# Peptides against a protein of PDB entry 4X86, part 18

Target 1, 56 residues: chain A of PDB entry 4X86
Amino acid sequence: EGPQLLLSEAVSRAAKAAGARPLTSPESLSRDLEAPEVQESYRQQLRSDIQKRLQE

## One batch from the design tools (peptide; aimed at target 1 D32 L33 E37 Y42)

Design b2_p21_1_s2 (made by RFdiffusion4, then SolubleMPNN; from b2_p21_1 with L2R T8S A18S S21Q)
Fold by OpenDDE base, seed 5:
Structure b2_p21_1_s2 (fold): chain B 56 residues (1-56), chain A 21 residues (1-21)
Amino acid sequence: as target 1 above (56 residues)
Amino acid sequence: SRVLPPLSREELIALGQSLAQ
């Protein structure tokens, strides 16, 4: 298992930090980003990125 | 298989906006 690193949360944090707001509602954005296939793709990339960083 | 680079803050925002549209 491990800590949950969600794409929806990552995008939300990034948007807030940048002072950016989506053209659609936050609810719509979250719904799209929380789709299982989207989250899984993000998880795989994130894991790969972390592993690469650790191997440097 | 192709490995994608890490996403920047701006890329995350862009992706989010794209997916929401």
Scores: peptide ipSAE 0.078, ipTM 0.560, DockQ to the pose 0.059
OpenDDE base, seeds 1, 2, 3, 4: peptide ipSAE 0.072, 0.069, 0.070, 0.077; ipTM 0.558, 0.567, 0.552, 0.566; seed 2 fails the geometry check

Design b2_p21_1_s3 (made by RFdiffusion4, then SolubleMPNN; from b2_p21_1, 6 letters changed)
Fold by OpenDDE base, seed 1:
Structure b2_p21_1_s3 (fold): chain B 56 residues (1-56), chain A 21 residues (1-21)
Amino acid sequence: as target 1 above (56 residues)
Amino acid sequence: SRVLPPLSREELIELGRSLAQ
Protein backbone atom coordinates (compact mmCIF):
# COMPACT_ATOMS: atom_id res chain seq x y z
CA GLU B 1 0.00 0.00 0.00
CA GLY B 2 2.53 2.56 1.15
CA PRO B 3 6.15 2.95 0.10
CA GLN B 4 7.83 -0.31 -0.88
CA LEU B 5 11.44 0.83 -0.70
CA LEU B 6 13.25 -0.48 2.35
CA LEU B 7 14.79 2.11 4.63
CA SER B 8 18.18 0.47 4.31
CA GLU B 9 17.97 0.71 0.54
CA ALA B 10 16.69 4.28 0.60
CA VAL B 11 19.51 5.38 2.87
CA SER B 12 22.07 3.53 0.80
CA ARG B 13 20.95 5.26 -2.37
CA ALA B 14 20.72 8.65 -0.72
CA ALA B 15 24.12 8.37 0.90
CA LYS B 16 25.68 7.44 -2.41
CA ALA B 17 23.96 10.26 -4.26
CA ALA B 18 24.91 12.83 -1.64
CA GLY B 19 28.41 11.55 -1.05
CA ALA B 20 27.63 10.92 2.60
CA ARG B 21 29.13 8.49 5.08
CA PRO B 22 27.85 7.27 8.44
CA LEU B 23 29.37 8.42 11.71
CA THR B 24 29.87 4.82 12.73
CA SER B 25 30.28 2.24 9.98
CA PRO B 26 28.27 1.02 7.01
CA GLU B 27 27.87 -2.34 8.74
CA SER B 28 26.57 -0.87 11.97
CA LEU B 29 24.28 1.44 10.07
CA SER B 30 22.85 -1.40 8.00
CA ARG B 31 22.19 -3.46 11.11
CA ASP B 32 20.32 -0.57 12.70
CA LEU B 33 18.29 0.23 9.60
CA GLU B 34 17.25 -3.38 9.07
CA ALA B 35 15.54 -3.58 12.43
CA PRO B 36 11.82 -4.14 11.83
CA GLU B 37 10.73 -1.39 14.19
CA VAL B 38 13.03 1.10 12.46
CA GLN B 39 11.73 0.13 9.04
CA GLU B 40 8.16 0.50 10.25
CA SER B 41 8.84 3.92 11.73
CA TYR B 42 10.31 4.97 8.41
CA ARG B 43 7.25 3.76 6.54
CA GLN B 44 4.94 5.64 8.87
CA GLN B 45 6.95 8.84 8.63
CA LEU B 46 7.15 8.64 4.86
CA ARG B 47 3.42 8.04 4.62
CA SER B 48 2.80 11.03 6.84
CA ASP B 49 5.11 13.20 4.76
CA ILE B 50 3.34 12.20 1.57
CA GLN B 51 -0.02 13.00 3.11
CA LYS B 52 1.25 16.42 4.14
CA ARG B 53 2.50 17.11 0.64
CA LEU B 54 -0.88 16.17 -0.79
CA GLN B 55 -2.49 18.72 1.50
CA GLU B 56 -0.34 21.52 0.13
CA SER A 1 33.89 15.56 -6.05
CA ARG A 2 32.09 16.99 -3.04
CA VAL A 3 32.02 14.93 0.12
CA LEU A 4 29.77 15.60 3.08
CA PRO A 5 30.97 15.22 6.64
CA PRO A 6 29.96 12.01 8.41
CA LEU A 7 26.25 11.96 9.18
CA SER A 8 24.33 10.49 12.08
CA ARG A 9 21.85 7.69 11.60
CA GLU A 10 19.00 10.15 11.95
CA GLU A 11 20.46 12.51 9.38
CA LEU A 12 20.92 9.62 6.95
CA ILE A 13 17.35 8.49 7.53
CA GLU A 14 16.14 11.98 6.70
CA LEU A 15 18.28 11.92 3.59
CA GLY A 16 16.78 8.59 2.58
CA ARG A 17 13.27 9.82 3.26
CA SER A 18 13.90 12.87 1.13
CA LEU A 19 15.07 10.71 -1.75
CA ALA A 20 12.00 8.50 -1.48
CA GLN A 21 9.78 11.55 -1.92
Scores: peptide ipSAE 0.573, ipTM 0.867, DockQ to the pose 0.331
OpenDDE base, seeds 2, 3, 4, 5: peptide ipSAE 0.571, 0.564, 0.571, 0.572; ipTM 0.866, 0.866, 0.865, 0.866

Design b2_p21_1_s4 (made by RFdiffusion4, then SolubleMPNN; from b2_p21_1, 8 letters changed)
Fold by OpenDDE base, seed 5:
Structure b2_p21_1_s4 (fold): chain B 56 residues (1-56), chain A 21 residues (1-21)
Amino acid sequence: as target 1 above (56 residues)
Amino acid sequence: MRVLPPLSREQLIELGRSLAQ
C-alpha cells in the first residue's frame, strides 16, 4: 500500500521547523488529525501528490 | 470517507502551532 506519514506528526514538524509556539490547547486538533478516516485520506492524497511529482 | 483539502505550508504551520509542544 506504500509508505505513510502521520498527519499529526507532519503538522507538528512544520510548526517546529518554523519556530511556532502553541496558542491554544492541542487536544481538539489532535483528535481530529488522528482520526482513522482523516489519516487514511491524508495517506491517499500524499501518495497521489508524490506520484504526480515523480511523473513530471 | 472524509477527504481533506490540500494543506499549504502556512496552513501546516498554523495547525502545528496547536501541536508543537
Scores: peptide ipSAE 0.081, ipTM 0.576, DockQ to the pose 0.067
OpenDDE base, seeds 1, 2, 3, 4: peptide ipSAE 0.045, 0.090, 0.070, 0.078; ipTM 0.536, 0.575, 0.566, 0.546; seed 2 fails the geometry check

Design b2_p21_2 (made by RFdiffusion4)
Pose (drawn by RFdiffusion4):
Structure b2_p21_2 (pose): chain A 56 residues (1-56), chain P 21 residues (1-21)
Amino acid sequence: as target 1 above (56 residues)
Amino acid sequence: DLRFIEENPLVQAILRKHFGE
């Protein structure tokens, strides 16, 4: 489809493809991924990378 | 997406907490 805008969904997909199951729960993992500093870092990375590929 | 997950030290810390090594 396209680049995943939600980090929590990107991690869920990656774990499924890797066959990884959490020690805790998907709910606990997702709660931690929603921490503002983690989501903001992801948003900044995405913005920077998109702009760079657009620089062609 | 995968590259950002691997390069993000905060995500890696969370993954270690919830999946181990």

Design b2_p21_2_s1 (made by RFdiffusion4, then SolubleMPNN; from b2_p21_2 with D1N F4I E21P)
Fold by OpenDDE base, seed 3:
Structure b2_p21_2_s1 (fold): chain B 56 residues (1-56), chain A 21 residues (1-21)
Amino acid sequence: as target 1 above (56 residues)
Amino acid sequence: NLRIIEENPLVQAILRKHFGP
């Protein structure tokens, strides 16, 4: 249950779509990606957004 | 369509913080 695409995968896809390149260290990025509050917020918001799409 | 995922505000915030052109 939950979003099929992990936050790390979402960021990777978004970066590719924008043609963006990494500016910080992999360690710095990983710290933010792995933060529990960040992952939970991502999941909650994505779930909410999907529900909104279904209601349109 | 994966735009719903890519346009997530947290995804975009992380993108702005750690990535650039």
Scores: peptide ipSAE 0.734, ipTM 0.926, DockQ to the pose 0.450
OpenDDE base, seeds 1, 2, 4, 5: peptide ipSAE 0.733, 0.733, 0.733, 0.733; ipTM 0.926, 0.926, 0.925, 0.926

Design b2_p21_2_s2 (made by RFdiffusion4, then SolubleMPNN; from b2_p21_2 with D1N F4I A13E E21P)
Fold by OpenDDE base, seed 1:
Structure b2_p21_2_s2 (fold): chain B 56 residues (1-56), chain A 21 residues (1-21)
Amino acid sequence: as target 1 above (56 residues)
Amino acid sequence: NLRIIEENPLVQEILRKHFGP
């Protein structure tokens, strides 16, 4: 339960907006960003931010 | 979402590896 936004998707959007391309490859970047511990950290922070905003 | 990307040290380490300094 909770937010289901992917960190890899967020980074992809940000990179596209900035016109940035990885030195490695999109696939290798995605692999690192999709590591369970990294995604969970992102999800927890995102949930916290959403909850705080809802309280404003 | 950008705030989390910018402030999360795990994410920043990954981004430095793939996008450089």
Scores: peptide ipSAE 0.633, ipTM 0.885, DockQ to the pose 0.679
OpenDDE base, seeds 2, 3, 4, 5: peptide ipSAE 0.631, 0.631, 0.632, 0.631; ipTM 0.884, 0.884, 0.884, 0.885; seed 4 fails the geometry check

Design b2_p21_2_s3 (made by RFdiffusion4, then SolubleMPNN; from b2_p21_2 with D1N F4I E6Q K17R E21P)
Fold by OpenDDE base, seed 5:
Structure b2_p21_2_s3 (fold): chain B 56 residues (1-56), chain A 21 residues (1-21)
Amino acid sequence: as target 1 above (56 residues)
Amino acid sequence: NLRIIQENPLVQAILRRHFGP
């Protein structure tokens, strides 16, 4: 896990682990998750969380 | 990073669209 990890990959792994399948398609879901603004918000939160962990 | 997925409103909106409520 790191700031460079793609959100689409994280969701894919989580969905697989949960046995969840989208009503649409994995490809359609991935397309939405790969939107620049979505990935950026994810990256910001991930970076912030890592920084907080380093301060513990 | 599962917590972020659960707490990010943009991500949750997308998930609701594709997986339902």
Scores: peptide ipSAE 0.649, ipTM 0.895, DockQ to the pose 0.749
OpenDDE base, seeds 1, 2, 3, 4: peptide ipSAE 0.648, 0.647, 0.646, 0.648; ipTM 0.894, 0.894, 0.893, 0.895

Design b2_p21_2_s4 (made by RFdiffusion4, then SolubleMPNN; from b2_p21_2, 7 letters changed)
Fold by OpenDDE base, seed 2:
Structure b2_p21_2_s4 (fold): chain B 56 residues (1-56), chain A 21 residues (1-21)
Amino acid sequence: as target 1 above (56 residues)
Amino acid sequence: NLEIIQQNPLVQAILRRHFGP
């Protein structure tokens, strides 16, 4: 149910699109990406944003 | 499509913290 793109994939795609390079260790990044509360917040925001787009 | 995830505030925060140009 709902958006299937995970936060990790979102960040990966966004970083690639921006041509950004990592400044911190992969472990530091993974720690933030894997935080359950962060992932849930991301999912909620993404769902809301998609719904907003559908209303436009 | 990609705009939606790029503008996500959590995505942006993570990019600012962990990535640079």
Scores: peptide ipSAE 0.681, ipTM 0.903, DockQ to the pose 0.513
OpenDDE base, seeds 1, 3, 4, 5: peptide ipSAE 0.677, 0.679, 0.676, 0.681; ipTM 0.900, 0.900, 0.899, 0.902

Design b2_p21_3 (made by RFdiffusion4)
Pose (drawn by RFdiffusion4):
Structure b2_p21_3 (pose): chain A 56 residues (1-56), chain P 21 residues (1-21)
Amino acid sequence: as target 1 above (56 residues)
Amino acid sequence: SSTLTSALISLGQALATEQVS
């Protein structure tokens, strides 16, 4: 469909494709992925990469 | 906790780059 805007959903898909199940729970992993620093770093990486590809 | 945050940042950045590429 498109680049995943929610890091939690991107990780869930990646784990499913890798056949990885959490030691804890999906809920505990999602809570940690929602930490502001992690979400903000993801947003910045996305913004930077999109602008760069647009530079063609 | 700081090591886990750093690992999750690195994972988020790798996934953001790969899906945009």

Design b2_p21_3_s1 (made by RFdiffusion4, then SolubleMPNN; from b2_p21_3, 14 letters changed)
Fold by OpenDDE base, seed 1:
Structure b2_p21_3_s1 (fold): chain B 56 residues (1-56), chain A 21 residues (1-21)
Amino acid sequence: as target 1 above (56 residues)
Amino acid sequence: RRERLERLKALGESLARAQVQ
């Protein structure tokens, strides 16, 4: 439950903002970033980072 | 600054709930 923050979307936004383009096809990159295990790792890291920031 | 922290807190809580679901 609750809003899910997708790694694929986060990376796309960051890349666009930085003017960066993948050396491979955008579709291939998106496919890799949408893998469940990758998404879960991102969620865990994001949670950890948020907790660290709130403790400061 | 306070508003940013509140947003981060909300995101953290959302992620915590998602883990427990």
Scores: peptide ipSAE 0.072, ipTM 0.591, DockQ to the pose 0.039
OpenDDE base, seeds 2, 3, 4, 5: peptide ipSAE 0.050, 0.072, 0.047, 0.069; ipTM 0.535, 0.579, 0.541, 0.564

Design b2_p21_3_s2 (made by RFdiffusion4, then SolubleMPNN; from b2_p21_3, 12 letters changed)
Fold by OpenDDE base, seed 1:
Structure b2_p21_3_s2 (fold): chain B 56 residues (1-56), chain A 21 residues (1-21)
Amino acid sequence: as target 1 above (56 residues)
Amino acid sequence: REARLQALIELGRSLARAQVQ
């Protein structure tokens, strides 16, 4: 349930927008961030953050 | 601000490694 954002894509977009470069490579970073457990943690955090914003 | 974003990116990578291993 809730928004389904890929952490790898979110980080890639943020890095591009800021002109920030990962220490290794964008591809390497994206690969690390695509792990299912990492994505799930991100989903939970995103959901929590949205809920907090709605309560403000 | 750019340095802060860089730190957050690297934190994300570290968290990824910790969860996979």
Scores: peptide ipSAE 0.097, ipTM 0.645, DockQ to the pose 0.070
OpenDDE base, seeds 2, 3, 4, 5: peptide ipSAE 0.096, 0.093, 0.092, 0.095; ipTM 0.642, 0.639, 0.636, 0.639

Design b2_p21_3_s3 (made by RFdiffusion4, then SolubleMPNN; from b2_p21_3, 13 letters changed)
Fold by OpenDDE base, seed 3:
Structure b2_p21_3_s3 (fold): chain B 56 residues (1-56), chain A 21 residues (1-21)
Amino acid sequence: as target 1 above (56 residues)
Amino acid sequence: RAARLAELIALGESLARAQVQ
């Protein structure tokens, strides 16, 4: 239940759109972002952020 | 839009650092 977005995909798209380079290599960053616990943390944060935006 | 993209990148990198630690 809740938003279903992949963090790795979202960050990759954002980085590409902004022309931004991570401090680590894009490949290393993507690998780290694909970790289940990181994805779950993102889901929770995203849900929280959306709720806050709706309340503004 | 640009601000949101920057925020998303920052969030991703922060989470990645947390994973390493």
Scores: peptide ipSAE 0.138, ipTM 0.660, DockQ to the pose 0.084
OpenDDE base, seeds 1, 2, 4, 5: peptide ipSAE 0.136, 0.133, 0.097, 0.135; ipTM 0.658, 0.653, 0.604, 0.655

Design b2_p21_3_s4 (made by RFdiffusion4, then SolubleMPNN; from b2_p21_3, 12 letters changed)
Fold by OpenDDE base, seed 5:
Structure b2_p21_3_s4 (fold): chain B 56 residues (1-56), chain A 21 residues (1-21)
Amino acid sequence: as target 1 above (56 residues)
Amino acid sequence: RRARLEALIALGESLARAQVQ
């Protein structure tokens, strides 16, 4: 239950769209963001943020 | 819109750092 957005994909798209460069490299960042525990943390944070916004 | 993109990037980087640490 909740949002199912891939963090690695979302950040990659955002970085490209913004012309932003990670401190390390796009490849290294993507690798780190593909970790399941990181993805789960993002899902929880995103869900929480959306719920807060919906209550406004 | 740009601010939202930057926020998403910052969140991603923060989570990555937390994972490595």
Scores: peptide ipSAE 0.208, ipTM 0.724, DockQ to the pose 0.085
OpenDDE base, seeds 1, 2, 3, 4: peptide ipSAE 0.108, 0.110, 0.103, 0.113; ipTM 0.643, 0.650, 0.627, 0.645

Design b2_p21_4 (made by RFdiffusion4)
Pose (drawn by RFdiffusion4):
Structure b2_p21_4 (pose): chain A 56 residues (1-56), chain P 21 residues (1-21)
Amino acid sequence: as target 1 above (56 residues)
Amino acid sequence: SAAAEKLTEALEAVAERFVVD
């Protein structure tokens, strides 16, 4: 479809493709992925990379 | 970038909480 805007959904898809199951729970992992610093870092990386590819 | 470093470190810490079946 497109680049995943939600980091939590990106990790969930990646884990499923890797066959990884959490030691804790999907709910606990998702809560940690929603920490502001983590979500903000992801948003900045996404913004930077999109602008760069657009530089063609 | 600092944001890329922080994101990598956070994802590495999350990866440690998985078992591969």

Design b2_p21_4_s1 (made by RFdiffusion4, then SolubleMPNN; from b2_p21_4, 12 letters changed)
Fold by OpenDDE base, seed 3:
Structure b2_p21_4_s1 (fold): chain B 56 residues (1-56), chain A 21 residues (1-21)
Amino acid sequence: as target 1 above (56 residues)
Amino acid sequence: SAAEARLAAALAAIEARFRRE
């Protein structure tokens, strides 16, 4: 249940759209993007944002 | 919230590690 977007995927898409590349190793970046705590925070915020939009 | 703060901090750190080609 709920949104199924990964923060890592969102950042990847945004970076691609902006023509941006990481200065650090992809592995280090992925480690940060895929951290469970960060992903959970993203999921919660995304869920909240969607709910707010639906109530407008 | 604490969760929002964690996310914001993570995104800020990540953003600082990117450059535009």
Scores: peptide ipSAE 0.374, ipTM 0.796, DockQ to the pose 0.768
OpenDDE base, seeds 1, 2, 4, 5: peptide ipSAE 0.369, 0.373, 0.373, 0.372; ipTM 0.795, 0.796, 0.796, 0.797

Design b2_p21_4_s2 (made by RFdiffusion4, then SolubleMPNN; from b2_p21_4, 12 letters changed)
Fold by OpenDDE base, seed 4:
Structure b2_p21_4_s2 (fold): chain B 56 residues (1-56), chain A 21 residues (1-21)
Amino acid sequence: as target 1 above (56 residues)
Amino acid sequence: SPAAQRLQAALDAIAALFERE
């Protein structure tokens, strides 16, 4: 349960939309963003943000 | 929160990985 959005996907989409290019490669960036601790922090933040919105 | 702080640190690091305009 909870949000199932991936940080790596979110950043990739945002970068593409903004025309921002990674210094290394999209693949290397994705690999770094898929680190479990980073994704977990993102998941927790998403959940918190959603909860805040629902409580507003 | 600790989670938010960790995420912000990660986002800052991510930003540093992109070209500057």
Scores: peptide ipSAE 0.167, ipTM 0.637, DockQ to the pose 0.683
OpenDDE base, seeds 1, 2, 3, 5: peptide ipSAE 0.166, 0.157, 0.156, 0.165; ipTM 0.637, 0.628, 0.620, 0.640

Design b2_p21_4_s3 (made by RFdiffusion4, then SolubleMPNN; from b2_p21_4, 11 letters changed)
Fold by OpenDDE base, seed 4:
Structure b2_p21_4_s3 (fold): chain B 56 residues (1-56), chain A 21 residues (1-21)
Amino acid sequence: as target 1 above (56 residues)
Amino acid sequence: SPAAQRLQAALAAIAARFRRE
């Protein structure tokens, strides 16, 4: 439940906007970004951030 | 927040793998 955005997509967009490129292999980076525990933490944080915005 | 801490730790490690062009 709650908002769902892929962390990998968010990082990709942020990196592009900042003109940044990975120093490690794309595959290695993707594995880290797609780790279930990391994605879940992102989901929870995103949900919390949205709730905070709604209260501003 | 434990979730925030876990996320920030992961993001810090990931950010260290990038360089500016």
Scores: peptide ipSAE 0.441, ipTM 0.823, DockQ to the pose 0.836
OpenDDE base, seeds 1, 2, 3, 5: peptide ipSAE 0.439, 0.438, 0.439, 0.441; ipTM 0.822, 0.823, 0.821, 0.822

Design b2_p21_4_s4 (made by RFdiffusion4, then SolubleMPNN; from b2_p21_4, 12 letters changed)
Fold by OpenDDE base, seed 1:
Structure b2_p21_4_s4 (fold): chain B 56 residues (1-56), chain A 21 residues (1-21)
Amino acid sequence: as target 1 above (56 residues)
Amino acid sequence: SAAAARLAAALAAIAALYERV
């Protein structure tokens, strides 16, 4: 249950929206972003942020 | 938590690794 957006996908979308490109190879960064504990923290934060937005 | 700290660190690192095209 909860948001299904992967952190790695979110970062890619944000970078594209900002017109930004990585200065280095993104492969090592992608591995870090795919760590399960990092993804879970992102999921929790995303849920919290959505709830806050709904209260505005 | 350690996981939350890792997320924050990763996001900060990402900001430093990107330039605008």
Scores: peptide ipSAE 0.069, ipTM 0.561, DockQ to the pose 0.592
OpenDDE base, seeds 2, 3, 4, 5: peptide ipSAE 0.067, 0.061, 0.060, 0.061; ipTM 0.554, 0.546, 0.533, 0.545

Design b2_p21_5 (made by RFdiffusion4)
Pose (drawn by RFdiffusion4):
Structure b2_p21_5 (pose): chain A 56 residues (1-56), chain P 21 residues (1-21)
Amino acid sequence: as target 1 above (56 residues)
Amino acid sequence: SEEEHLLELLTPILQKHFGED
């Protein structure tokens, strides 16, 4: 489809493709991925990379 | 730099929930 805007869904998809199951639970992992610093870092990485590919 | 910062924040979370391996 497209680049995943939600880091939590990106991680879930990656874990499923890797066959990885959490030691804790998907709900606990998702709660940690929603920490503001983690989500903001992801948004900044996405913005930077999109702009760079647009620079063609 | 943004990718490195995200990996610094994400790696401890992934290790907490999946372990080092």

Design b2_p21_5_s1 (made by RFdiffusion4, then SolubleMPNN; from b2_p21_5, 9 letters changed)
Fold by OpenDDE base, seed 5:
Parts: structure tokens; sequence; C-alpha cells
Structure b2_p21_5_s1 (fold): chain B 56 residues (1-56), chain A 21 residues (1-21)
């Protein structure tokens, strides 16, 4: 249940890699990123990107 | 587009938590 990889996980890893810490908290950031519409938009973007790449 | 939709949703979240770009 739920797509791989979650946007919240991706952003968390990116922030860690960049040494960036949120003004709020990692938990607050994750909560916002886990909103259904946000996660779905991420999934759709990934799918679109993959499809475009396959057509190249 | 999918890109624009994601950007519209993600940008305000990132700005809230990390500040404006």
Amino acid sequence: as target 1 above (56 residues)
Amino acid sequence: SARERLERLLTPILERHFGPA
C-alpha cells in the first residue's frame, strides 16, 4: 500500500544530503508532504517523466 | 501538466519549511 518512493521520504533524504534543516521540524514537513493530493501529484509526475524517457 | 501541478503543491510547502528560493 502506497507508492514507492514516497515524496516525504525523498525530500527527507534530499534535505539530509544537503545538510538542510527545516525552519519548523522534520515531522511538520513530512506531515505536509504526506497530504494525499501532494503524494498523488508526485506519483503522476514520476510516471510522466518515465513515460517521456521511454519515448526518447 | 503533471509538473506544474506538483510544483504548485510543493512550492508553498518548501517555502513554509525552508524559506523562499
Scores: peptide ipSAE 0.650, ipTM 0.902, DockQ to the pose 0.790
OpenDDE base, seeds 1, 2, 3, 4: peptide ipSAE 0.649, 0.648, 0.649, 0.649; ipTM 0.901, 0.902, 0.902, 0.901

Design b2_p21_5_s2 (made by RFdiffusion4, then SolubleMPNN; from b2_p21_5, 9 letters changed)
Fold by OpenDDE base, seed 3:
Structure b2_p21_5_s2 (fold): chain B 56 residues (1-56), chain A 21 residues (1-21)
Amino acid sequence: as target 1 above (56 residues)
Amino acid sequence: SAREELQRLLTPILERHFGPE
């Protein structure tokens, strides 16, 4: 939890919007996406993207 | 880059759960 969207939540919303269903299960997908290194890489990309916008 | 690192980690997860595309 936190003020920032978790990657697992972001992907869940994107999958729903695309009408995509996991071959496994939503729970298995979320578990993989909630790995600390994966969430951190997501945070880093968001930070980078925001920095780019501020420089434009 | 941050994008490349996320892609490196995310790609195998997405391929496992949604198949390669």
Scores: peptide ipSAE 0.636, ipTM 0.898, DockQ to the pose 0.812
OpenDDE base, seeds 1, 2, 4, 5: peptide ipSAE 0.635, 0.635, 0.635, 0.636; ipTM 0.898, 0.897, 0.897, 0.898

Design b2_p21_5_s4 (made by RFdiffusion4, then SolubleMPNN; from b2_p21_5, 10 letters changed)
Fold by OpenDDE base, seed 4:
Structure b2_p21_5_s4 (fold): chain B 56 residues (1-56), chain A 21 residues (1-21)
Amino acid sequence: as target 1 above (56 residues)
Amino acid sequence: SYRERLERLLRPILERHFGPE
């Protein structure tokens, strides 16, 4: 339960919006960001932020 | 905190792909 957004998608969109291009490739970046421990830490932080905003 | 944990994991990834090398 909770938010189900991908960190890889969030970073890709942010990079595109900023005009930033990776030194490697979008695919390589996505693979690193999709590591289970990284995605889980993102989910936890995202849920925490949402809950905080809802309470304010 | 959750933010600190994410930052610790994310920093080396971003440096590898975007940062000075």
Scores: peptide ipSAE 0.657, ipTM 0.899, DockQ to the pose 0.725
OpenDDE base, seeds 1, 2, 3, 5: peptide ipSAE 0.656, 0.656, 0.657, 0.656; ipTM 0.899, 0.900, 0.900, 0.899

Design b2_p21_6 (made by RFdiffusion4)
Pose (drawn by RFdiffusion4):
Structure b2_p21_6 (pose): chain A 56 residues (1-56), chain P 21 residues (1-21)
Amino acid sequence: as target 1 above (56 residues)
Amino acid sequence: AEAARERLTAALSAIAERFTF
């Protein structure tokens, strides 16, 4: 479809493709991925990379 | 941008340690 805007969903899809199941739970993992610093860092990376590919 | 990449990579590495196969 497109680049995943939600980091929690990106990780879930990556874990499934890697066959990885959490030691804790998907709910605990997702809670930690929603920490503001983690989500903000992801958003900045996404913005930077999109602008760079657009520079063609 | 590089600092944001480092923070995100460190956080995802810590998350990866919470998985098993």

Design b2_p21_6_s2 (made by RFdiffusion4, then SolubleMPNN; from b2_p21_6, 11 letters changed)
Fold by OpenDDE base, seed 5:
Structure b2_p21_6_s2 (fold): chain B 56 residues (1-56), chain A 21 residues (1-21)
Amino acid sequence: as target 1 above (56 residues)
Amino acid sequence: SAEARARLDAALARIAALFER
């Protein structure tokens, strides 16, 4: 329930838009990006941000 | 929560350090 945007996908898109390239292996990056606690924190932040925007 | 935001920010900082432009 709630926002389902993946942090890994968001970072990939942002990196592409910025012309940034990873200095490490895709596997190492994915491990950090897909950690459950990180994704949950991202979901919570995203939910909060959306709520704030809707209340403006 | 503030704790969740802090955890996310720390993770994003680590991730940012893995990229160059």
Scores: peptide ipSAE 0.264, ipTM 0.739, DockQ to the pose 0.789
OpenDDE base, seeds 1, 2, 3, 4: peptide ipSAE 0.257, 0.260, 0.264, 0.254; ipTM 0.733, 0.735, 0.739, 0.733

Design b2_p21_6_s3 (made by RFdiffusion4, then SolubleMPNN; from b2_p21_6, 12 letters changed)
Fold by OpenDDE base, seed 5:
Structure b2_p21_6_s3 (fold): chain B 56 residues (1-56), chain A 21 residues (1-21)
Amino acid sequence: as target 1 above (56 residues)
Amino acid sequence: SAEARARLQAALARVAALFER
């Protein structure tokens, strides 16, 4: 339950917006960003950040 | 949790090091 934005998708969008390019293969980057424990940590942080913003 | 944030930050630091402009 909660926000389900993918960290891998978020990083991809941010990189494009910043004009940044990966120094490694897209597959290697995806492997790192799509690790379940990393995604779960991102979800928890995102939920917390959204809640804080809504309480302002 | 603090532990979750620390894990995420470490992962993001590794990712940032893989990018250039």
Scores: peptide ipSAE 0.148, ipTM 0.661, DockQ to the pose 0.764
OpenDDE base, seeds 1, 2, 3, 4: peptide ipSAE 0.138, 0.144, 0.134, 0.132; ipTM 0.653, 0.662, 0.653, 0.652

Design b2_p21_6_s4 (made by RFdiffusion4, then SolubleMPNN; from b2_p21_6, 9 letters changed)
Fold by OpenDDE base, seed 3:
Formats: sequence, structure tokens, C-alpha cells
Structure b2_p21_6_s4 (fold): chain B 56 residues (1-56), chain A 21 residues (1-21)
Amino acid sequence: as target 1 above (56 residues)
Amino acid sequence: SAAARARLEAALAALAARFER
């Protein structure tokens, strides 16, 4: 339940906006960004951030 | 969760070194 945005997608968008490119293979980067524990941490943070915005 | 936020922050910090501009 809640937002289900991928950290990998968020990083990709941020990198594009900054004009940054990965130094390692896209596959290796994706593997690290899609690790379950990292994604879950991102989901929790995103949920918290949305809740804070709703209170503004 | 503070632990979850710290884990995410550490992961993002490490990943920053894998990018160039």
C-alpha cells in the first residue's frame, strides 16, 4: 500500500536532469538500485515525505 | 524509520560515486 515508485527510476530521472551518466554498466547499477532492502527504504521515505507535504 | 532513512542515504551516497557529469 502507498506509493510504489522505483528507486531506480527516481535515480534515472535525477541523473538525466543533472546531465549525469553512470560510470559502471547500466545492468550493475540497476541491480544495486533494485535491491529489495534499498527499495523498501525508499518506499518508506517516499511515504513519509508525502505525509509531510499533506500536513503543509 | 531512522534506520531505513540511514540505509537509503548511505546507498545513495555510495551510488553518487558511480556517476559522472
Scores: peptide ipSAE 0.312, ipTM 0.768, DockQ to the pose 0.780
OpenDDE base, seeds 1, 2, 4, 5: peptide ipSAE 0.303, 0.304, 0.308, 0.307; ipTM 0.762, 0.763, 0.766, 0.766

Design b2_p21_7 (made by RFdiffusion4)
Pose (drawn by RFdiffusion4):
Structure b2_p21_7 (pose): chain A 56 residues (1-56), chain P 21 residues (1-21)
Amino acid sequence: as target 1 above (56 residues)
Amino acid sequence: RLTTAELIALGQTLAHAQVHS
């Protein structure tokens, strides 16, 4: 489809493809992924990379 | 459980890999 805008969904997909199951729970992992610093760092990385590829 | 630093590194890696796919 396209680049995942939600980091929690990107991690879930990656774990499923890797066959990884959490020691805790998917709910606990998602809660931690939603920490503001983590989501903001992800948004900034996405913005930077999209602009760079657009630079062609 | 993952630390904040590990979660940030993971998020940046996934964001970069999917834009360059």

Design b2_p21_7_s1 (made by RFdiffusion4, then SolubleMPNN; from b2_p21_7, 11 letters changed)
Fold by OpenDDE base, seed 1:
Formats: structure tokens, C-alpha cells, sequence
Structure b2_p21_7_s1 (fold): chain B 56 residues (1-56), chain A 21 residues (1-21)
């Protein structure tokens, strides 16, 4: 349960908006962002963010 | 240029905006 937003999608949009570029190659970045453990960590942190905001 | 963790932070910030705006 919880939000099911793709980290890779979020980063792509955010980086574009900010004019940011990765230190590593796009291919390496994509691999890192799509790693299950990285995606899950992101999801957990985002869930925590939402829960904290809703309790304010 | 940004590190992986910095880029994740950017993405997370964007996601928060879209969910909680």
C-alpha cells in the first residue's frame, strides 16, 4: 500500500525542471533509480513525508 | 551535476508537491 510513484519518473521530471544533470551517465542513473531497493526506499520516505504532513 | 542521492531528493520533492499541493 501507499503511493506508487516511480522514482525514475519523478527524478526525470524534477531534473528537467531544475536543469540538473547526473554525475554519472544516464544509463547508470537509470539503472540506479530503477533498482527495487532504491525505489522502495524512496516510496517509504515519501509515505513518511505524507503521513507527517497529514498529521500537521 | 548532481549525485544519485541529490537527484532522488529532487524527485522526492517533486512527488511531495504533486501529492500534497
Amino acid sequence: as target 1 above (56 residues)
Amino acid sequence: PLSLEELIALGRSLARQEVLQ
Scores: peptide ipSAE 0.706, ipTM 0.911, DockQ to the pose 0.332
OpenDDE base, seeds 2, 3, 4, 5: peptide ipSAE 0.706, 0.705, 0.705, 0.706; ipTM 0.911, 0.910, 0.910, 0.911

